# Ledger of designs, part 138: peptides against a protein of PDB entry 6EJA

Target 1, 276 residues: chain A of PDB entry 6EJA
Amino acid sequence: VEYMPANPVRIAFVLVVHGRASRQLQRMFKAIYHKDHFYYIHVDKRSNYLHRQVLQVSRQYSNVRVTPWRMATIWGGASLLSTYLQSMRDLLEMTDWPWDFFINLSAADYPIRTNDQLVAFLSRYRDMNFLKSHGRDNARFIRKQGLDRLFLECDAHMWRLGDRRIPEGIAVDGGSDWFLLNRRFVEYVTFSTDDLVTKMKQFYSYTLLPAESFFHTVLENSPHCDTMVDNNLRITNWNRKLGCKCQYKHIVDWCGCSPNDFKPQDFHRFQQTARP

## One batch from the design tools (peptide; made by RFdiffusion4, then SolubleMPNN)

Design b2_p22_3_s3 (from b2_p22_3, 9 letters changed)
Fold by OpenDDE base, seed 2:
Structure b2_p22_3_s3 (fold): chain B 276 residues (1-276), chain A 22 residues (1-22)
Amino acid sequence: as target 1 above (276 residues)
Amino acid sequence: SAADRAALSANVPDAEEFGAGD
C-alpha cells in the first residue's frame, strides 16, 4: 500500500531533448505524465523535426509547455546549464503552475518508481534537495571534470582555453547531473544576487558539463546547505563501451561519458537497479 | 570520472526511505 500524502507535491519536469528520438521521448513522456504535474520541454534549436513533434504534444495537454526560446546545446556544453537556469526562471514566473519540485529529464532518462511513490517520497521530504555526489576524492573529481580548466562554448564546440582557479572559499562538489530541487532552492538560484550565486553562474558559464557540478556546489555553499540529500531518483542507460569514450572530441576538448538511448534490451535494467 | 558518472546515472533511491512503505 502506497502512502498518500495529505498535501501532495506537484512536480515541474523539465525535459531537455534533441535529435530525432521522438518515439523514445513519447514513451518516456507517457511514463511520467500526470495531470497534477507540469512539463516544460526544451528542444534543441537544431532539432526542428523533434520540435514540431513536441509542439503537437504540448497542444494536447494544458500542463505541457514548450520553451519559446531554444538553445543549441552540445554534449558537455555550458549552454545546458543556461537551459536549466532559464527554464527555472520561466517556471517561477508561471504563476499558474504551482510546482513544488524541479526535476530534469532527457530522452535517455526513465523513472524507476511510480508517480505515486515519487510524490509520496517528495511530499515527505519536501524541504530537501536531492543531488547525488561523486563520492570520491574531490581533488580527483576536479581534475577529472576539468573544473580547473577554462572552456568556451563556440560554434558547437567546447574549446579548452587554459587553466583557471577554483574561487576561494568555495567547496566544489558534483556528480550526477540528475537532480530534484525544491522550489525554494530554485528561487534562490534564480533570484539571489549574493556573491555565491553570482560567482558560480559566471564560473560555470565556462565549465564543461556544468550541470554535473553547478547545483551541487551552489547548494553546499549556500544557506540551504542543510537541505542536501546525497541521492537522486534517476536511471539512465550508461554503457561504458559506448558512452564512456572520447567519441565527442570533435565537439569537446575533453573525454567523458554521455547517456545512451534506451533500447528494448535495456528494459531489464529498470528492474535490476543498484546504487553505487 | 567516466566510471563514476556511469555509476551515478544508475543511482536509485534508498529503499528504506523510498518505496519501502506499505
Scores: peptide ipSAE 0.012, ipTM 0.425, DockQ to the pose 0.077; fails the geometry check
Fold by OpenDDE base, seed 4:
Structure b2_p22_3_s3 (fold): chain B 276 residues (1-276), chain A 22 residues (1-22)
Amino acid sequence: as target 1 above (276 residues)
Amino acid sequence: SAADRAALSANVPDAEEFGAGD
């Protein structure tokens, strides 16, 4: 018998979408939609057609909203973190949306578990934050991610300006840019004025692929550090051989690792992970 | 732990590039 929580968590799904992924988004949305959850959708500033489509959807559902602001994000851009942070603030200010968890999604995601399973699990572990670490040497991670480098996002490009130091006393971590964060931690990230949050927001505003590391680093160095679970409850192909390559060279002055797309040969891993 | 074994969502194999415009 599946666990049925007495007080089921409600999820704020933040969807960051761009391009012409209307079909994928529609498919994913239908798969994840539930009346008890909330959906906050950011459409890239440059994706006007998609924005119109998403607006149409949002008008049909009371628990679906579109960000009134839109950013022009690029792969690996610092603006992506800004998008999440602003979305978090917005969601916290929506008093009519009593969400318990923050989950980010893209149009390329789809659920492999039922809503009941997701809710049951998160309800059981509602005090935890789920962030998947890179599982590699941290020093190597820092180097490969360029965390010791200063970047500036400008004109749809991440410009590498020079070297920088990791803030003193900070244990940097990261991995997947897909995470499940509880409301309490989101509140902390959003409203805390402590030195950690302040410095990290500044630091990561000049960071490549900030979403892969910001929340990890903040969490692990915060009073909430004991709430971290090294699992994002997602399947991501982190095949080092295939995923670590220079991508989007035209917009990023760095080479790093990104999740690889699934291949037929990877389905065995999918099947294994999909099982309870 | 349950968290270690759990998987809830996955990426599709043909993910589009991030930041692509219209």
Scores: peptide ipSAE 0.000, ipTM 0.353, DockQ to the pose 0.078
Fold by OpenDDE base, seed 1:
Structure b2_p22_3_s3 (fold): chain B 276 residues (1-276), chain A 22 residues (1-22)
Amino acid sequence: as target 1 above (276 residues)
Amino acid sequence: SAADRAALSANVPDAEEFGAGD
């Protein structure tokens, strides 16, 4: 029997979706939906069919909303971070949604734990932030992530412009672009005017795959650094056969990996209960 | 590496943390 917390946390799920994966999204939504949580969905500006489908869902549930603004996000694009940051601001301004945690999802995500397990765990660690780090050579990570390179998002492409230096006094970190952030830290990121947040927002505006590093870096260099947990509670489908190649070279001047849609043969991944 | 990316995307806490034995 699972522990039932006296004051269970409520989660704001932020879904960033694109394409036409309506069935998969519907399946994922059913798997994560609960009346006590909140769902804020951003649909890519170019995905009008999906947008219409999601709007229909939002009309059926009082705890589901769709962003009134829509960005044309690309894989690895800086605009993805902007999407998260704007969503955070919106959620903080929704006084009728008393959420405690921010969790980002895509249509290719699927929960590997029950809602009760997730809520119990987060309720026990409600003051913590969950960000999975790469856990290896940080210098190598910086190079492979292209953090020492300057990028510009323009015309649905991430253009590599040249080299840059990491700001002095900043300990850069990163890893997974899937995170669980408590409301207090989200408030800090959203409203702080300190030098750290200001500089990092500027720095990551020209960064490839910013969500894999921005929140890690800000948290570890902030007054909230003691709240970091090197872990996440998510699973995504990575096509191991394809590997990390230049699959999106047409839109990014870099090589990387992107999650794939789940297939029935991927069911074995849902059974993973331990850290890989 | 592909393995590292897979690990990052599929990370879960120990089952003990959730009060489960599986």
Scores: peptide ipSAE 0.015, ipTM 0.442, DockQ to the pose 0.056
Fold by OpenDDE base, seed 3:
Structure b2_p22_3_s3 (fold): chain B 276 residues (1-276), chain A 22 residues (1-22)
Amino acid sequence: as target 1 above (276 residues)
Amino acid sequence: SAADRAALSANVPDAEEFGAGD
């Protein structure tokens, strides 16, 4: 029997989409849609056809909204982080949407677990944040990700301007740009005026692939650092013995498992991956 | 490197198409 939480978490799914992949988006949307969750969709400013289609969907469901603002979010651009941050602010200001978790998705994403499994798991760990780290040498990661380089996004291009230093006293981390963040941490990122959040927002405004590192770095250096779980529940292999497969694509890293492959005994493993 | 590949991808003026994924 699957665990049924007494107070199930409600999820705000933020979809950042562009291009002409309307069929894929529709398929993904149908797979993740549930009446108890919320869906906030940003369509790239240049994707007008897709925007029209998404608007049509949003009119059919009361728990689906489309961002009234649209950015030209080139993949890897700093504006992608801005999109997430603005979406977070919007979602926090929507008092009629009592969400507990923030989950980002793209049109290429797809659920590998049932809604019940996801909700049950997150309800048990509602105070945790799920971010997957690179799991390699951090210095090498910094170099390979270009975190020690200064970039400027202009005219839908990322221009490399030169070298920069990592802020002193900050432990930079990163990995997957797919994350599950609880409302408490999202509130912190959105409204905190401390030096950490302020400096990191500025730093990552000139960063390539900022979403792969910003939230990791902020979380690990924040008072909320003890809430980090090194698992985004999507890329990490849940159970190799159960035949989970992982695929790497230039745009999305994904691990696919059978919805029934998630077992209660896996909770212990997740607890072990929690970081102080 | 990942940074180089990402930089190249990020310099495409047109919106890329997401899709063909599960």
Scores: peptide ipSAE 0.020, ipTM 0.485, DockQ to the pose 0.029; fails the geometry check

Design b2_p22_3_s4 (from b2_p22_3, 9 letters changed)
Fold by OpenDDE base, seed 5:
Structure b2_p22_3_s4 (fold): chain B 276 residues (1-276), chain A 22 residues (1-22)
Amino acid sequence: as target 1 above (276 residues)
Amino acid sequence: SAADRAALSANVPDAEETGAGD
């Protein structure tokens, strides 16, 4: 079944890059670039050479911008979440970029599906958010992730300061730090002043690997909880592409199935994966 | 563990992906 969206979604790709992976980034960028999408690139504060290279690219394309601010980021650090949150705010304030979905990428990512396939799928399910959960015992996840511990990011390291309690009434979840979020949810995360968003931002400021859990937790405890799909439908790390194991567990097999093969009845399956 | 991944990510000069949940 071919699906041709009447109003194709436009994607804001947020690239968080660092180090010396300029060639890798260029390859990835060429693979994912499309004139109808938007690319917002954050280069680590320490990666000046890479920053200069990225700036050159951004000047050549009207739909490519580089963050004017730069943070020193590590994947396990709270600063990474801050980078995403600030990028979300920036993107929402860019009125000339009418994006519908937020997708985060690193320099090592590479598409496993065509742009048309991705756009077709997201256009069909534009009201959903795609986050992959750990799929294990939640208590074990909390312990392994150190969510019950307080961390401080300093000198590119996460220092454990002590134990903490998870806020009462919050169902913590997480898994992949790769997600596809619709604009509506991004708006909520960015501008909501409710207790959930406010407290979670504070809580995750001292969390190890916050990007693996923050958006899951906020979404599942929010009024938008019914929009969650337990699948990130992501492009994968190029270096690990061949080793990627795709398992069909009553969810969409993004690795093995074309988005164009999805039928209207598949939405019901996605709803089954939605969590309050 | 997450802590191990964080430590590794912090020490890798190039782009690193934790790959948790994927």
Scores: peptide ipSAE 0.023, ipTM 0.578, DockQ to the pose 0.048; fails the geometry check
Fold by OpenDDE base, seed 1:
Structure b2_p22_3_s4 (fold): chain B 276 residues (1-276), chain A 22 residues (1-22)
Amino acid sequence: as target 1 above (276 residues)
Amino acid sequence: SAADRAALSANVPDAEETGAGD
């Protein structure tokens, strides 16, 4: 018997999409759509066809909106964090959308759990924030992520400018760039003028893959630190041979890892994850 | 974006997996 919450949480799904993945997006959207949730979609500035398709969808559903602004979000780009931060602000300003959780998705995502399961779980833990940490040596993480390096996003490229220091007194953390954040923490990140948020926004504006670390770092150093759960409620396919290489060197002056598409051999992972 | 090049599955883990407890 599944738990039925008396006050179910409502989710703001933020979709960051690009390219011509209209069919994939449509399939994913159908799989995650529910009338009680909200969907805020950012389409890459360069993806005009997809933008038109998404606009068409948004006109059909009252709980689907498209960002009026559009960024060119490159892989590893600092602009991706800007996209999330701006979308958070927008969502907080939408007083007619009483969402409780912020969840980011891409067109390639697909749910392996039912909406009822997700809502029941988040309703039970509505005061928590779900961020998956790297779970390894933090110093090594900093080096591998290039957090001690200064980057500048320009001309659709992340330029490595030089070295920098991690701010003193800040415990840096990170891992997955997929997260589930409660509204309270999103409000803090968006509107706080404290030294932590201010400094971190500045620091991460020159950071490679900022979404993998920004929210972790801010949360863990904030008054909300006790709300952290080391789990993003997602499964992704990581293949070292395929995902951990310099395949995007033309875009980023760094080497790292990225998630890969699921393969048929990954089916066992779905089975393990999908079990109650 | 990197996100669009990755396949992810949304999951709802058991309470024990979250560390939040029952």
Scores: peptide ipSAE 0.010, ipTM 0.411, DockQ to the pose 0.037
Fold by OpenDDE base, seed 2:
Structure b2_p22_3_s4 (fold): chain B 276 residues (1-276), chain A 22 residues (1-22)
Amino acid sequence: as target 1 above (276 residues)
Amino acid sequence: SAADRAALSANVPDAEETGAGD
């Protein structure tokens, strides 16, 4: 019997989707859908077919909305962070959606736990933020992530413009671009005018794969730093052999790893992670 | 709790980037 909290948290799921993965998205959506949660879906500006499909879904559920704005996002693009930040603002302005947690998802995500398990866990740790760190040497991470490089997103490409310095006094961290953030921290990120948030928003506007580091860095350097949990509570298909190739060289002036779509052969991973 | 144990075992790996050319 799963623990049922007296005051269960409600989750705002932000789905950032693109391409033609409509079937996969539908499967994932059905797997995560619950009447007590909220779903805010951003469809890439270029994915018109998918947008139409998502709109159809949103019309069927009162707790599903589609962003009225759409960004053209690319792998590693700074616009992805902008998408999250704008969605956070939108969600905070939706007074009729009393969410407690922000969770980002893509079509490549799949739930490995039941809703009850997730809600129970987050309800217990409602004051915490869940961000998975890289767990490596930070200097090496900075170099490998290209945080000391300046990038510009233009014409569906991340252009490497040159070198830059990490802001002084900032402890940069990062890892997974999948996170679970409580409303309080989201409010801070969205509305704070302090030097940290302001500078980091600017800094990460020119960063490759900004979502992998922005929230980590902001959180750890903020008054909310004690709320960090080094866990993202999810699984993605990270295969170095497949995902760490320079397959996106035409899109970014950098090589990196990205999550891969789940394959039938990956099913064993779900089973393994489901075992306590 | 069972939920805690499940959550702790369900982390995604971190991403890794590599500089191209330099």
Scores: peptide ipSAE 0.010, ipTM 0.372, DockQ to the pose 0.265
Fold by OpenDDE base, seed 4:
Structure b2_p22_3_s4 (fold): chain B 276 residues (1-276), chain A 22 residues (1-22)
Amino acid sequence: as target 1 above (276 residues)
Amino acid sequence: SAADRAALSANVPDAEETGAGD
């Protein structure tokens, strides 16, 4: 028997898309679209063709909107966090969109659960925030993520400028850049003027891959820390066989891994996912 | 724990080998 919530949560999906991933985006959109949810799509400033396509889609659905602003985001760029933060603000200002959860997606994402399952689950745990931690030594995480390094996004490149210190009294955490955040926490992140949020926004403005750590760190150090669930309720397509290489070395002074596009061959990974 | 209450599967990649660029 599937749990059917009496007051189902409504989700704001923020899609950050770029390049020529039109087909994959369409597939993903088709898979995740529901009339009760909201879709806010940011198209990279450089992806004009994709933007036109997305605009066409948005005109067909009342619950689909495209960001009027567009950023030139780069892999690992701090601007990605800015994109999320601005999207959050926009979504909070959209009074006609009563969303309960914020979920970020890319064109490479694909749902591993049904809408009903997701909604049922989130409706049951509507006061929680779902952020998957790295699950490894935190000191190692800091080093490997370059959190103790200062980066500057400029000229479509993340420049490593030097060393920096983690702010005093802050417990840094992170992991997946895919998260499910409740509206309350999004409101806190967006509008709070406390030292934590202020300092973290500043700190992560100069951070590589900030989305992998910002929300984790803010949440865990905030009055909302008790709402954290160490689970992002999704799968990212990290094809282990492909390995990690410095594919974006030309735009980032750091090496890391990026998720791969989903392929039919990746279906087995979805089968391996089970309810915790 | 809160994590144990999560009824949906989640998967993050294994520890990434990241480092400073050359």
Scores: peptide ipSAE 0.007, ipTM 0.392, DockQ to the pose 0.358

Design b2_p22_4_s1 (from b2_p22_4, 10 letters changed)
Fold by OpenDDE base, seed 2:
Structure b2_p22_4_s1 (fold): chain B 276 residues (1-276), chain A 22 residues (1-22)
Amino acid sequence: as target 1 above (276 residues)
Amino acid sequence: FFAIGRMSDELFEKLDEYLASL
């Protein structure tokens, strides 16, 4: 039994979903749903069937809303960051939703801990931001991520236009595009007019896989830098030998990787996950 | 707290049972 905090955090779950995985999404939604949390769902502009399904869900629960705007996103597209940034702004403007944490999920995610455990943990670390860094050589990360390359998202393709320079004085970081951010940092990202936020929003609007690096970089170079925890509280089945086959060259002028599916044999890994 | 990746129905069921046991 988990200790129940006196002032439990409330979570804004942002679900960015696409395709026809309605069954899986519904299962995941049921698993993470709680009356004290908030669920904001963005459905890809092209996924009309799924959109109809999630609209039905939103009509059944007062703490579930669907974005009135919809973006057409592609793998690695810069528009994914735009999706998150706009959703953050929307959530901050929803004064009737007093959320404390921002957690992004996809239709391919699933909880491996109880809500009570999650809430207890985040309530203890309510002032922290959870972002997982790559843990490798930074120069290698920049090269492999293509951060020194300029990309343009257009016509459902990420076009590599040429080389670019990383802004001077910025410590670039990144890793996973799955994170947990506290409201204070989200407010900073959304409303700050300082040079850091302004430049990074511009820079990452032409970046491949921007969500894997934007929030890391902004946080670490911001006045909130001391709030970073190098853990995104996620488990991903990474096997680069299997997942890195340059399979997205038809969409992106770059080679990318994807995580692998979990198998029943991987179940024990869920039980052994550690907390910061 | 979350797993990222597609799962079989079997794995979902096993995970649900596990979560219920916590």
Scores: peptide ipSAE 0.465, ipTM 0.918, DockQ to the pose 0.842
Fold by OpenDDE base, seed 3:
Structure b2_p22_4_s1 (fold): chain B 276 residues (1-276), chain A 22 residues (1-22)
Amino acid sequence: as target 1 above (276 residues)
Amino acid sequence: FFAIGRMSDELFEKLDEYLASL
């Protein structure tokens, strides 16, 4: 039993989904649904069947909405960041949804803690932002991520156009594209007109896997830098020997990796606690 | 608080039971 805070945080769950994981999405939604939270769902433009299904759900629950706009997102595409940024703006403009935290999820995510545990934790750390850094040499990270390369998303492909320089005076960071952001920081990212936010939005619009680095970089170079926690509160089954096969070369002019599926023997990992 | 990755039905069931027990 978790302690119930006097002013529990309310969460805006942003689900970016496509048709490949419909089964898991249905189970996940059931597992994370609560009347006090908000669910904003973006369905890939190409996933019409899934879109119809999600629309039906949104009609049944007042705290579930579907994006009126839809993007065709590809692996590593810059459009994924655009999806998050637009969803953030939408959520901030929804004055009837008083959310405190932004949490992104895919159809392949699943909760491993109760809602009460999540709410209790975030209520205690309501002023913090949870982003996981790569935890290695930054120069190597830049090279491996292709941050020093210019990419253009066009015709369902990420085209590598050439080399580029990292902006001067900016400490680039990144890691996981799964995070938990408080409303204050989301407001900053959405509405700030300072040089940092403006230039980073431009820079990352031509970046491969931009969501893995944009929010880290903006946060760490912003007045909100002291709110960063190097933990995204996620468990991912990384095995690069199995997951790094350059399988996305047909979509992106770069080689990437994917996390591996969880197996029944991995269940014990979900029971372990790794809180910051 | 979240796991990222596809899971079998068996694993979903185990996790659901676990969460219900908390």
Scores: peptide ipSAE 0.450, ipTM 0.914, DockQ to the pose 0.831
Fold by OpenDDE base, seed 1:
Structure b2_p22_4_s1 (fold): chain B 276 residues (1-276), chain A 22 residues (1-22)
Amino acid sequence: as target 1 above (276 residues)
Amino acid sequence: FFAIGRMSDELFEKLDEYLASL
């Protein structure tokens, strides 16, 4: 039994996908598809076969569109943030898609609650933005994230160029690059010309893993700061021993981590998730 | 509301069954 809102929120699902986990993508899409939501899919520039497949899907459903532009995204690349920012702009310019929330997903994600539960929850908290913070020492976070380092994405690599200063007067935060953002905040990020948004867009264009920090930082320093909920409504199978092996050194001049796969024995974890 | 990570077919089936029961 779930609360049925009188004015249910409509969700813009932004899927940033590449060839990996295509079968899971298919299952996930079927699981999350609803006629009242919107699906905007970016396929990596290098994933041509997947692009063709996704295009076929978009032709079958009026509420499914594929980005006409495609970026070659790399792990930790600044281009990922560009992908989100451009998709946000596109979605705001689609006047025929009255979405209320922006939710990003990858091909390696899956719903663990029903659509009704998600819609009911977001309808209740439609004025909030859901971003999960790191929950650690902020100075340590900055160091480990490399936020005080200048990076340049070029030739499918994140080059570390040197040190940089964190902008003064800005409270830097971050954590997960999976979030749920309301339309109002997305509008602010997209169209605001204030110093905060302008400077942060510039700053994070030279940042490693920018999506893990950009939206947190902008939100917390913005007039919308009171709308933050420290919960991204995701469950991630973190095991630092397994997921942090500096496996991306061939792509970025830094060491990073990745979440681990879920196993059947992890099923009980999905049943026990708590709401914010 | 979402899990981040790859899953086995068995886990998908369990999850789908669970979701259908809600």
Scores: peptide ipSAE 0.465, ipTM 0.919, DockQ to the pose 0.854
Fold by OpenDDE base, seed 5:
Structure b2_p22_4_s1 (fold): chain B 276 residues (1-276), chain A 22 residues (1-22)
Amino acid sequence: as target 1 above (276 residues)
Amino acid sequence: FFAIGRMSDELFEKLDEYLASL
């Protein structure tokens, strides 16, 4: 039994969903739904069926809203970061939703701890930001991520236009594009006009897989750098031998990796997951 | 606190049962 905090954090769950997996989304939504949290759902512009389904859900719950704007996102596309940034702005402008943490999810994600456990943990560490770094050589990371390459998202494709320089004086970092960010940092990212945020927004608008690096880099170079926890509180079934087959070359002018599906035999891994 | 990746219905059911037991 988890200790109940006196001032429990309230979570803004941002769901970025696409496709026709309405059943899976419903299952996940039911698993994470709580009346004290907030759910802001972006449905890919091309996923009209799913959009209709999500709209029905939003009409049933007052703490569930669907983005009035919709982007056509692609794997690795810069538009994904735009989606998060716009959703952050929207959420901050929703004065009737006093959320404390921003958590992004997809339709394929699933909770492996109870809501009480999550809330208790985040309430204890409410001043921290949870971003998982790659844990590798940074130069290698830059090369593999293509951060020194200029990309343009256009016509549902990420076009590699050429080489570019990484801004000097910036400590580049990244890893997982799944994170938990506190409201204060989200406010900084959204409303700051300092050189760091301005330059990074511009830089990452031409970046492949920008969500895997933008928030890491901004945080670590910001006045909020001391709030970083190198843990995104996620478990991912990484098998790079299976997941790194350049399977997205038809979408992006780059080779990427994808996590693998979980199987019933992986259940024990959920039970053994440790906290930071 | 979250798993990233698709799961089978069987795995979802096991997980739901586990979560309910906590």
Scores: peptide ipSAE 0.467, ipTM 0.917, DockQ to the pose 0.851

